# Ledger of designs, part 16: peptides against a protein of PDB entry 6B4E

Target 1, 295 residues: chain A of PDB entry 6B4E
Amino acid sequence: TNFDKISKMFWHYKDKIAQIKQDIVLPIKKADVNVRNLLSRHKRKINPKFGQLTNSNQQLFKIQNELTQLINDTKGDSLAYHWILNFIAKAVVHQAETEVRVKPESALPLGKLTLYLLVQFPELQELFMARLVKKCPFVIGFTCEIDTEKGRQNMGWKRNNENKWEDNTSYDERMGGILSLFAIITRLQLPQEFITTTSHPFPIALSWHILARICNTPLNLITNTHFVILGSWWDAAAVQFLQAYGNQASKLLILIGEELTSRMAEKKYVGAARLRILLEAWQNNNMESFPEMSP

## One batch from the design tools (peptide; made by RFdiffusion4, then SolubleMPNN)

Design b2_p22_5_s2 (from b2_p22_5, 10 letters changed)
Fold by OpenDDE base, seed 3:
Structure b2_p22_5_s2 (fold): chain B 295 residues (1-295), chain A 22 residues (1-22)
Amino acid sequence: as target 1 above (295 residues)
Amino acid sequence: SELDKLLKELEEELEKLEKELE
């Protein structure tokens, strides 16, 4: 693992966030009133759609079509188009922080929707990834120390209205939710309509990178959150990961489930305990995946 | 195949990882 490269990637996306604000968000505030009104209306229509997802493919397809139409309505103005995509990127991540956080299996319909949009609207990819990395650097296997304010900020910690850091449980759950979504995206197959024409924008190899990079992270930087997000990843993608990489996947799962947890045993991390339970379940041929969506 | 190439790369990465964990 080349940590210098990972760091460069992290800061690339941080810079991208700044660029988005400067080149997309702020300019729209000065745009024509008609454009602003259009975007306001679209925002109001788009935002509820993510909460309307269910375990139904039929409902998913309906929402996909509705969002596609709404996004296409903005293509006549490049700035408006990019603004609405950035809004969607933020909304998807927000949904992961709220809904997926409490109901991990909801990552499946959300992930399917997101993957569809990422392929249908390629400009969404950089916007989405930038937002993911900002909110949850674990998606690229980035870790830094959190003993400083800047370190915590870089790792996506939030402060409340009293300028106090969020509690560890809240942070862990948010990170778990976001990573669950990303993990799902990496393990999903492209919709049939795109398989022959487009490569997967965030393929299963990115899951490998997450796991490997975490395993190679200096132990003094490993926290309970690392184990929590590994557990979230496991629930979301372990079955498909094993299908993709076979024995090599098994070795890596053992590394995170047994070796990494053992190295950190003295910390008695709750997340690590859960990960061990997942490993044991797998060893007993009881590895579970999220339920498939209904027709 | 593309898959074989990827697996080879992953194997190399895994070996490196194992050494680092020792």
Scores: peptide ipSAE 0.026, ipTM 0.641, DockQ to the pose 0.159; fails the geometry check
Fold by OpenDDE base, seed 4:
Structure b2_p22_5_s2 (fold): chain B 295 residues (1-295), chain A 22 residues (1-22)
Amino acid sequence: as target 1 above (295 residues)
Amino acid sequence: SELDKLLKELEEELEKLEKELE
């Protein structure tokens, strides 16, 4: 694992967030009233769509079409178009932090929707990845110390209005939710209409990178959160990961489930205990996946 | 093939990980 490369990627996306604010968000605030009103209306129509997702493909397709139309309506103004895409990127990640956090299987419809949008609107890819890395650096296997304020900020820790850090459980759950979504996206097949024309923007290889980079992370930087997000990833993508990489996948799952957890046993991390349970279930031929969506 | 190349890369990466976890 090349940690210098990972660090460069991390800071690239941090810079991208700053650029988005400067070049997209702030300029829209100064745009003419008609553009602002248009975007406000579209925002109000778009925002509830993510919460309307169910375990139904029919409902998914409906929402895909509705969002596609709403986004296309903004293409006449490049700034408006990018603003809407940035809004969507933020909304999707927010949905992962809230809904997927409490209902991990909801990552499947959300992931399908997101993947569709990422392919349909390629400009969303950089915006979405920047938001993901900002909120959950684990998606690229980045880890830093959290002993400093800046370190915690870099790792996506939030402060409340009273400048108090969120509790560990809240952080763990949010990270788990975001990573579940990303894991799902990496293991989904492209919609049939795109398979021959487009490559997968976030392929299953990115799941490999997550696992490998975490395994290579210095042990002194490994926290309960690392095991929580590995468990979230496992639920979301382990079955498909095994299908993709076979024996190599098995070895890596053993590394994270057995070896990494054993190395950190003295910490008695709850997340590590859960990961061991998942490993044992797999060893007993009882690996579970999220339920498939209905027609 | 592209798949073979990927698997080779994965194997190399895995070997490094195994050594680091020893």
Scores: peptide ipSAE 0.027, ipTM 0.642, DockQ to the pose 0.158; fails the geometry check
Fold by OpenDDE base, seed 1:
Structure b2_p22_5_s2 (fold): chain B 295 residues (1-295), chain A 22 residues (1-22)
Amino acid sequence: as target 1 above (295 residues)
Amino acid sequence: SELDKLLKELEEELEKLEKELE
């Protein structure tokens, strides 16, 4: 694992977030009143759509079409178009932090919707990835120390208005939710209409990178959160990961489930214990995946 | 195939990982 490369990627996306603020978010505040009104209306229409997702493909397709139309309405103004995509990127990640956090299986419809939008609107890809990395650096396998305020901020920790850090459980759950979404996206197939014309923007290989990079992370930087997000990933993508890489996948799953947990046994991390349970379930031929969506 | 190439690369990465975790 080339950690220098990972760090460069991390900071690239951090810079991208700053750039988005300067070049997209702030300028819209000074845009023509008609543009601002359009975006305000669209924002109000778009935001509820993510919460309207169910385990129904029919509902998914409906929402896909509705969002597509709403986004297309903004294409006449490049700034407006990018603004609405950035809004969507933020909204999707927010949904992962809230809904997926408490209901991991909801990552499947959300992931399908997101993947569709990522392919339909390629400009969303960088905006979305930047938001993901900002909120959950684990998506690219980045880890830094959290013994400093800056370190915690880099790792996506939030502070409240009283400058108090969020509790560990809240952080773990949020990271798990975001990682679940990303994991789902990596293991989903492209919609049928795009299979022959487009490459997958975030393929299953990115899951490999997450696992491998975490395995190679210095042990002194490994926390309970690492195991929590690995467990979240496992629930979301382990079955498909095994299907994709076979024996290679098996070896890596053993590395994270057995070897990494063993190395950190003295810490008695709850997340590690759960990951061991998942490993044992797999060894007993009881690996589970999220249920498929209904027609 | 492209898949075979990827798997070879993955195997090499796994070997490194295993060594590092020993």
Scores: peptide ipSAE 0.027, ipTM 0.643, DockQ to the pose 0.205
Fold by OpenDDE base, seed 5:
Structure b2_p22_5_s2 (fold): chain B 295 residues (1-295), chain A 22 residues (1-22)
Amino acid sequence: as target 1 above (295 residues)
Amino acid sequence: SELDKLLKELEEELEKLEKELE
């Protein structure tokens, strides 16, 4: 694992967030009133759509079509188009932080919707990844110390209005929710209309990188959160990961489930205990996946 | 460490597999 490369990637996306603010978000505030009104209306229509997802493919397709139309309405103005995509990126991540956090299986319909949008609107890809990395650096396997204010900020910790850090459980759950979404996206097949013409924007190989990079992370930087997000990943993608990489996948699952947990046993992390349970379930041929969506 | 060596080997194998699939 090249940690210098990972660090460069992390800071690239941090810079991208700053750039988005300067070049997209702030300029819209000074844009023509008609453009601002259009975007305001679209924002109000788009925002509820993510909460309307169910475990139904029919409902998914309906929402996909509605969002596609709304986004297409903005293509006549490049700034408006990028603004609405950035809004969508933020909304998707927010949905992961809230809904997926409490109901991990909801990552599947959300992931399918997101993947569709990422392929349909390629400009969403960088916006989405930047938001993911900002909120959950684990998606690229980045880890830094959290003993400093800056370190916590870099790792996506939030402060409330009273400048108090969120509690550990809240942070763990949020990270787990975001990682679940990303894991689902990496293991999903492209929609049928794109499978032969387009490459997957966030392929299963990115899951490999997450696991490998975490395994190579210095042990003094490993926290309960690392095990929580590994467990979230496992629930979301382990079955498909094994299908994709076979024996190599098995080796890596053993590394995270057995070796990494064993090395950190003295910490008695709850997340590590859960991951070991998942490993044992797999060893007993009881590995579970999220239920498939209804037609 | 032994773990680091194993991970490196796995990464190399993955890269090889990806090339073979191209």
Scores: peptide ipSAE 0.025, ipTM 0.658, DockQ to the pose 0.317

Design b2_p22_5_s3 (from b2_p22_5, 11 letters changed)
Fold by OpenDDE base, seed 2:
Structure b2_p22_5_s3 (fold): chain B 295 residues (1-295), chain A 22 residues (1-22)
Amino acid sequence: as target 1 above (295 residues)
Amino acid sequence: SELDELLKELEKQLEKLEKELS
C-alpha cells in the first residue's frame, strides 16, 4: 500500500470540494434569476426521490427515469447541469448518512440508482467521489490521526452548533452508512443497457483497495470505526467480493476478520467483535447478503 | 510485518487478475 498516493488522492478530493464551491455553487448564486428558479424547482423535485426508493425495481426504474428527465432539463446550461449533479451527489451521500445508517439494506436501491446516474451522467463521478471522500475517507482507505481538530475534520467528524464533536456512535453509524453505499456500488453490475458500452466507474476492485489499505494501516491509527465500516462493507459486498476474486478474496476476508481483529483484541472494540461474528457466520456457510430487490 | 507482506502479495495477485481480465 502506497500511503503517499492515498494521501494525494484524499487531498485531491478535498481540493475538488473547494473548487466545486468556487466554480459551481457560488457562481449559481449570481446567475440569472431564471436559472436560479429553474434549479430551485428541480431541487425540490429531485430531493424527495431518494426517500421514495423501495425494494422494488419497478419503483427504481420510475425514479431513474424521473431523475434523468430532470437532469437532462439542465443540460442547456453547463453550470446549471453541474450544479444539479453536485446537488445530487450531496443528496445521495446525505441519504447514506441518515437512512442507510439505520437501515443498511436501503443501500441497495440507493446504490442501484446512484450507479445508474453515475453511468448516465459521467460528470457526476468526480463530484460524487469528492463528496464521499470528504464525508468518509474510508472509501479510499485513507486514515489519519484524530487527536487533533484538523485530523478529526479530515476524517469526517462533525461538530454541532455548540462546537462539540459528535459522539462516537453517531460517527461510526454515519461512516458505516456511507461505506455501505459505496460498497454496494462497487459490487453492483452495470445495468444491462450499459454493459457493452461503458466500464464500471467504481468497480469491485475499489473494495479490494479499501480492505487492503485498512489492513496495512498502522495499528495505532486503527479505531473502532475501522471495524464498524468493515462490518458494513461485509454485509454489503462480501458475498459478491468472494464471487469476484475467489480464493484471493477469501484470504483477504480472513485477514480482516481474523488477523486484524486479533491484533487489536486488547482494545475490545465492539466493531471488531461484530466482524468476528461475521467471519464465524461465513465459516459456518451462513454468509448473508442483502435481499435482492423485487421486480 | 508478515501481514504487510501478505497484503502486498495479494495486491500483486489482484493486479495480475485485473490485467488478465482486461
Scores: peptide ipSAE 0.029, ipTM 0.693, DockQ to the pose 0.421
Fold by OpenDDE base, seed 3:
Structure b2_p22_5_s3 (fold): chain B 295 residues (1-295), chain A 22 residues (1-22)
Amino acid sequence: as target 1 above (295 residues)
Amino acid sequence: SELDELLKELEKQLEKLEKELS
C-alpha cells in the first residue's frame, strides 16, 4: 500500500470540498433571484425523497424518476445544476449518518438510488466522493492520528456547540453508516439500462482497497472505529465480495477477521469482538446479507 | 481476461499485505 498516494487522494478531495464552497455554494447566493427560488423549491422537494425510500423497488423507481426530473429541471443553468447535485451528495451522506447508522439494511435502497444518480449524472461522482472522504476517510482507506485536533478533524470527528468532541459511540456509528452506504454501492450491479453503456463508477475493487489499506495501516493508528466500519462493510458487502474474488476474498476476510483482530486483542475493542463474531458466523456457514428489496 | 489480470494484481497486493502483517 502506497500511503503517500492515499494521502494525496485524501487531500485532493479536501481541496475539492473547498473548491465546491468557493465555486458552487457561495456563488449561488449571488445568483439571480429566480434561480435561487428555483433551487429552494427543488431543495424542499428533493430532501424528503431520501426518507421515503422503503424496501420496495417500485418505490425506489418512483423516487428515481422524480429526482431525475427535478435535477433535469436545473440543467439550463450550469451553476444551478452543480449546486443541486452537491446538495444531493450532502443529503445522501447525511441520510447515511442518521438512518443507516441505526438501520444498516436501509443502505440498500439508498445505495441503489445513489448509484443510479451517479450514473445518470456523472458530475455527481466527484461531488459525492469528496463529501464521503470528508465525512468518512475510511472510504478510501485513509487513516491518520487522532491525538491532535487537526487529526480528529481530518478523520471526520465533529464538535458540538460546546466545542466538545462527539462521543466515541456516535462517531463509530456515523462512520459505520457512511461506510455501509459506500460498501453497498461498490457491490451493486449497474442498473440494467446502463450496464452496457458505462462502467461502474465505484466498483467492488474499491472495497478491496478499503480492506487492504486498513490491514496495512500502522497498528498504532488502528482504533475501535476501524473494526466498527469493517463490521459495517462485512454486513453490507462480504457475501458479494466473496462472489467477486473467491479465494482471494476469503484470504482478505480472514486477515481482517482473524489476524487484525488478534493483533489488537489487548485493546479489547468492542468492534473487534463483533468482527470476530462475523468471522465465526461465516466459518459456520452462517454469513448473512441484507435482504433483497421487494418488487 | 480482464478479471484474471485483476485477480493477479490483487494476489500480488495480498501477498504484500501478508508480509507486512507477519
Scores: peptide ipSAE 0.034, ipTM 0.693, DockQ to the pose 0.159; fails the geometry check
Fold by OpenDDE base, seed 5:
Structure b2_p22_5_s3 (fold): chain B 295 residues (1-295), chain A 22 residues (1-22)
Amino acid sequence: as target 1 above (295 residues)
Amino acid sequence: SELDELLKELEKQLEKLEKELS
């Protein structure tokens, strides 16, 4: 694993966030009042849509169509278009941080919606990835030390208004939620209408990268969070990952579930214990996946 | 490809582990 490359990717997306603020978010505040009003109305209509998702494909398709129309309404103005996509990127990640963290299976409908939008509106891809990396660097297998304030910030730790760091449980859950969403996206098939015309923007190989990069991470940088997000990934994508890579996938699952947990046994991480349970379930032919969505 | 490189690296790691456990 080339960690220098990963670091460069990480900082690329950090820079992208700054660029988005400078070139998209701030300029729109000075835009024509009609444009600002349009975007305000669209924002209000778009935001609740993510919470309206259920485990129903019918509901998913309805929301897809509604969002598509709302986004298309902005295409006449490039700045407005990019602004609304950036808003959507932020909203999707926020949904992962709030809902998926407490109900992991909700990642499936959210992931399907997100994948649809990523394909339908390619400009969303970089905006979304930048937001993901900012909030959860684990999505690209990036890890740094968290003994410093800057290190914690880089790893997506939040401070409250009193400048106090969030507790470990909250951080773990947020990271797990975001990673669950990303994992789902990587293992989903493209919608039928796109299969023959478009390549998958975030394919299953990115899941491989996550696992492999974590396995190669220096042990002194491995925390409970690493095991938590691996468990989240497992629930979200392990079945499909095995289908994609077969024996090689099995080797990697054993590596994270058995070897990595064993190497860190002295730490008694709760996340590691859960990952071992998942491994054991698999070994007993009881690997579970999220239920399929209803018609 | 990058994936191929990762696979090769994984194999090397597994081989090393196997030797250590033997």
Scores: peptide ipSAE 0.031, ipTM 0.666, DockQ to the pose 0.052
Fold by OpenDDE base, seed 4:
Structure b2_p22_5_s3 (fold): chain B 295 residues (1-295), chain A 22 residues (1-22)
Amino acid sequence: as target 1 above (295 residues)
Amino acid sequence: SELDELLKELEKQLEKLEKELS
């Protein structure tokens, strides 16, 4: 694992977030009142759509079409278009932090919607990835120390209004939710209409990167969160990962489930215990995936 | 160690995958 490359990628996306603020978010506040009003209306229409997702493909397709129309309405103004896409990127990640956090299987419809939008609107890809990396650096296998304020901030830790860091449990759950979404996206097939014309923007190989990079992370930087997000990833993508890479996937699953957990056994991480249970379930031919969506 | 050997193998696979994605 080339950690320098990972760090460069991490900071690339951090810089992208700053750029988005400067070039998209701030300028729109000074834009024509009609544009601002349009975007405000669209924002209000778009935001509830993510919460309207169910385990129904019919509902998914409906929402896809509605969002597509709403986004297309902004294409006449490049700034407005990028603003809406950035809003969507933020909204999707927020949904992962809140809903997927408590209901991991909800990542499937959200992931399908997101993947569709990423392909339909390629400009969303960089905006979305930047937001993901900012909120959950684990999506690219980045880890740094959290002994400093800057380190915690880099790893996506939040402070409340009283300048107090969020609870470990809250952080773990948020990271798990975001990672679940990303994992789902990586293991989903492109919609049928795009398979022959477009490459997958975030393919299953990115799941490989996550796992491998975590395995290569210095043990002194490994926390309970690492095991939590690995467990979240496992629930979301392990079955498809095994299908994609076969024996090599098996080796990696054993590495994270058995070897990594064993090396960290003295820490008695709850996340590690759960991951071991997942490994054991797999060994007993009881690996499960999220239920498929209804027609 | 067994883990080290596996990690080396996985690193090779990772490099291959990275090339495919580039």
Scores: peptide ipSAE 0.032, ipTM 0.710, DockQ to the pose 0.951

Design b2_p22_5_s4 (from b2_p22_5, 10 letters changed)
Fold by OpenDDE base, seed 1:
Structure b2_p22_5_s4 (fold): chain B 295 residues (1-295), chain A 22 residues (1-22)
Amino acid sequence: as target 1 above (295 residues)
Amino acid sequence: SELDKLLEELEKKLEELEEKLK
C-alpha cells in the first residue's frame, strides 16, 4: 500500500471541499435573485426525496425521475447546476449519517439512487467523493492519528457548539453509515440503460482498496472504528465481493476477520468482536446480504 | 495489475501474521 498516494488523495479532496465553498457555495449568495429563488425552491423539493426511499424499485424510479427533472431545470446556469449537485452530494451523505446509521439496509435504495445520479450527472462524482472523504476518510482507506485536534478533524470527528467532541459511539455509527453507503455503491451494477455506454464510477475495486489499505495500516493507528466500518462494509458488500474476486476475496476477508482481529485482541474492541462473529457466520455458510428490493 | 500487486502484498502479510500468531 502506497500511503503517500493515499494521503495525496485525501488532501486533494480536502482542497476540493474548500474550492467548492469558494467557487460554488459562496458565489450563489451573490447571484441573481431569480437564480437564488429557483435554487431555494428546488432545494425544498429535493431534500425530502431521500427520505421517501423505500425498498421498492418502483418508488426508486419515481424519485430518480423527479430528481432528474429538478436537476435538469438548473442546467441553464452552470453555477446553479453545480450548486444543486453539491447540495445533493451533501444531502446523500447526510442521509447516510442519519438514516443508514440506524438502518443499514436503507443503504441499498439510497445507493441505487446515488449511483444513478452519479452516472446521469457526471459532475456529481467529484463533488460526492470530496464530501465522502471529508466526512469519512475510510472510504479511501485513509487513517491518521486522532490524538490531536487536527487529527480528529481530519478523520471526520465533529465538535458541538461547546467545542466538545462527539462520543465514540456516535462517531462509530456515523462512519459505519457512510461506509455502508459507499460499499453498496461499489457493489451495485449500473442501471441497465448505462451498462453499455458508461463505466462504473466507483467500482468494486474500491472496496478492495478499502480493505487492503486498512489491513496495511500501522497497528498503532487501528481503532475500534476501523473494525466497525469493516463490519458495516461486510454487511453491505461481502457477498458481492466474494462473487467478484473469489479466492482472492476470501483471503482478504480472512485477513480482516481473523488475522487483524487476532492481532488486536488485546484491545478488546467491540467492533472487532462483531467482525469475528461475521467471519464465523461466513465459515458456517451463513453469510447474509441485504434483501433485494421489491419491484 | 494493481490488484494483483495488492494481493501479493496481502498474501505476504497474511503469512507473516500467521507465523506471529502461532
Scores: peptide ipSAE 0.029, ipTM 0.665, DockQ to the pose 0.051; fails the geometry check
Fold by OpenDDE base, seed 4:
Structure b2_p22_5_s4 (fold): chain B 295 residues (1-295), chain A 22 residues (1-22)
Amino acid sequence: as target 1 above (295 residues)
Amino acid sequence: SELDKLLEELEKKLEELEEKLK
């Protein structure tokens, strides 16, 4: 694992977030009232759509069409278009932090919707990835120390209005939710209409990178969160990962489930215990996946 | 094939990880 490359990628996206604020978010505040009103209306229409997702493909397609229309309505103004995409990127990640956090299987419809939008609107890809990396650096396998304020910020820790850090459980669950979404996206097939014209923007290989980079992370930087997000990834993508890479996938699952957990056994991480349970279930031919969506 | 190249790369990466975890 080339950690220098990962670090460069991490900071690239951090810079991208700053750029988005400077070039998209702040300028729109100074835009004419008509543009601001348009975006306000669209924001209000778009925001509830993510919560309207169910385990129904029919409902998914409906929402896809509605969002597509709403986004297309902004294309006449480049700034407005990028603003609405950035809003969507933020909203999707927020949905992962809240809904997927408590209901991991909801990552499937959210992931399908997100993948559709990423392909339909390529400009969303960089905006979305920047937001993901900012909120959950684990999506690119980045880890740093959290002994400093800056380190915690870099790893996506939040402070409340009283400047108090969130508790470990809250952080773990949020990271798990975000990673579940990303994992789902990596293992989904492109919609049928795009298979021949577009490559997958976040392919299953990115799941490999997550696992491999975590395994290569210095042990002194490994926390309960690492095991939590690995468990979240497992639930979201392990079945499809095995289908994609066969024996290599099996070996890697054993590495994270058995070897990595064993190396950290003295820490008695709850996340590690859960990952062991997942490994054992797999070994007993009882690997579970999220339920498929209904028509 | 592209898939074969990927698998070779993945195998190499896996070997490196196994050595690190020893």
Scores: peptide ipSAE 0.025, ipTM 0.665, DockQ to the pose 0.157; fails the geometry check
Fold by OpenDDE base, seed 2:
Structure b2_p22_5_s4 (fold): chain B 295 residues (1-295), chain A 22 residues (1-22)
Amino acid sequence: as target 1 above (295 residues)
Amino acid sequence: SELDKLLEELEKKLEELEEKLK
C-alpha cells in the first residue's frame, strides 16, 4: 500500500470540494433569478426522492425516471447542471449519514439509484467521490491521527454548535452508514442498459482497496471506527466480494476478521467483536447479504 | 511485516486477475 498516493488522493478531493464551492456553488448565488428559481424548485422536488426509496424495484425505477427528467431539465445551462448534480451528491451522502446509519439495508435501493445516476450523468462521479472522501475518508482507505483538531476534521468528525466533538458512537454510525452505501455501489452490477456501453465507475476492486489499505494501516492509527466500517462493509458486500474474487477474497476476509482483530485484541473494540462474529458466521456457512429488492 | 507481505501478494494477484478479465 502506497500511503503517499492515498494521501495525495485524499487532498485531491479536499481541493475538489473547495473548487466546487468556488466554481459551482458561489456562482449560482449570482446567477440569473430565473436560473436560481429553477434550481430552487428542482431542489425541492429532488430532495424528498431519496426518502421515497423502498425495497421495491418498481419504486426505484419510478424515482430514477423522475430524477433523470429533473436533471435533464438543467442540461441547457452547464452551471445549473453541475449545481444540481452537486446537490444530489450531497443529498445522497446525507441520506447515508441519516437513514442508512439506522437502517443499513436501505443502502441497497439508495446504492442502486446512485449507481444509475453516476452512469447516466458521468459528471456526478467526481462530485460524489469528493463528497464521500470529505465525509468518510475510509472510502479510499485513508486514515490519519485524530489527536489533533485538524486530524479529526480530516477524518470527518463533526462539532456541534458548542464546538464539542460528536460522540464516538455517532461518528461510528455515520461512517458506517456512508461506507455501507459505498460498499453497495462497488458490488452492484451495472443496469442492463449500460453493461455493454460503459464500465463500472466504482467497481468491486475499490472494496479490495479499502480492506487492504486498512489492513496495512499502522496499528496505532486503528480505532474502533475501522472495525465498525469493516463490519458495515461486510454486511453490504462480503458475499458479492467472495463471488468476485473467490479464494483471494477469502484470504482478505480472514485477514480483517481474524488477523487484524487479533492484533488489536487488547483494545477490546466493540466493532472488532462484531467483526469476529461475522467471521464466525461465515465459517459456519451462514454469511448473510441484504435481501434482494422486490419487483 | 508478515501481514504486509501477504497483502502485497494479494494485491499482485488481484492485478493479475484484473488483467485477465480485460
Scores: peptide ipSAE 0.021, ipTM 0.649, DockQ to the pose 0.314
Fold by OpenDDE base, seed 5:
Parts: sequence; C-alpha cells; structure tokens
Structure b2_p22_5_s4 (fold): chain B 295 residues (1-295), chain A 22 residues (1-22)
Amino acid sequence: as target 1 above (295 residues)
Amino acid sequence: SELDKLLEELEKKLEELEEKLK
C-alpha cells in the first residue's frame, strides 16, 4: 500500500470541496434570479426523492426518471447543472448518514439510484467522490490520527453548535452508513442500458483497496471505527466480493476477520467482535447478503 | 510482518488480474 498516494488522493478531494464552494456554490448566490428560482424549486422537488425509495425496483425506476428529468432541465446552464449535481451528491451522502445508518439494507436501493445517476451524469462522479471522502475518508482507505482537532476534522468528525464533538457511537454509525452505500455501489452491476457501453465508475476493485489499505494501516491508528466499517462493508458486499475474486477474496476476508481482529484483541473493540462473528458465520456457510429488491 | 507480505502478494495479484481484464 502506497500511503503517499492515498494521502495525495485525500487532499485532492479536500481541495475539490473547497473548489466546489468557490466555483459552484457561492457563484449561484449571485446568479440571475430566474436561475436561483429554478434551482430552489428543483431542490425542493429532488430532496424528498431519496426518502421515497423502497425495496421496489418499480419505485426506483420512477424516481430515476423523475430525477433525470429534473437534472436535464438544468443542462442549459453549466453552473446550474453542476450546482444541482453537487446538491444531489450531498443529499445522497446525507441519506447514508441518516437512513442507511439505522437500516443498512436501505443502501441497496439508494446505491442503485446513485449508480444510475453517476453513469447518466458523469459530472456527478467527482462531486460525489469528493463529498464521500470529506465525510468518510475510509472510502479510499485513508486514516490519520484523531488525537488532534485537525485530525478529527480530516477523518470526518462533526462538532455541534456548542463546539462539542459527536460521540463515538454516532461517528461509528455514520461512517458505517456511508461505507455501506459505497460498498453497495462497488458491487452493483451497471444498469442493463449501460453495461456494454460504459465502464463502472466505482468498480469492485475499490472495495479491494479499502480492505487492503485498512489491513496495512499502522496498528496504532486502528480504532473501533475501522472494524465497524469493515463489518458494514461485509454485510453490504462480502458475497459479491467473493464471487468477483474467488480465492483471493477469501484470503483477504480471513486477513480482516481473523488476523486483524486478533492483532487488536487487547483493545476489545465491539466492532472487532462483530467482525469475528461474521467470519465465523461465513466459515459455517451462513454468509448473508441484503435481500434483493422486488420487481 | 507476515500480514504485510500477504497483503503485498494480494495487491500484486489484483494488479495482474486487472491487467488481464483490459
């Protein structure tokens, strides 16, 4: 694992967030009133759509079509188009932090919707990844110390209005929710209309990188959160990961489930205990996946 | 460490697989 490369990627996306604010978000505030009104209306229509997802493909397709139309309405103005995509990127991640956090299986319909939008609107890809990395650096396998204020900020910790850090459980759950979404996206097949013409924007190989990079992370930087997000990943993608990489996948699952947990046993992390349970379930041929969506 | 060696091997294998898929 080249940690210098990972660090460069992390800071690239941090810079991208700053750039988005300067070049997209702030300029819209000074844009033509008609453009601002259009975007305001679209924002109000788009925002509820993510909460309207169910475990139904029919409902998914309906929402996909509605969002596609709303986004297409903005293409006549490049700034408006990028603004609405950035809004969508933020909304999707927010949905992961809230809904997926408490109901991990909801990552599947959300992931399908997101993947569709990422392919349909390629400009969303960088906006989405930047938001993911900002909120959950684990998606690229980045880890830094959290003993400093800056370190915590870099790792996506939030402060409330009273400048108090969120509790560990809240942080763990949020990270798990975001990682679940990303894991789902990496293991989903492209929609049928794109499978032969387009490359997957966030392929299953990115899941490999997450696992490998976490395994190579210095042990003094490994926290309960690392095991929590590994467990979230496992629930979301382990079955498909094994299908994709076979024996090599098995080896990596054993590394995270057995070796990494064993090395950190003295810490008695709850997340590590859960991951070991998942490993044992797999060893007993009881590996579970999220239920497939209804037609 | 043994873990590091295994990870390096797996990463190498992944790269090889990716090249084969191109």
Scores: peptide ipSAE 0.021, ipTM 0.648, DockQ to the pose 0.354

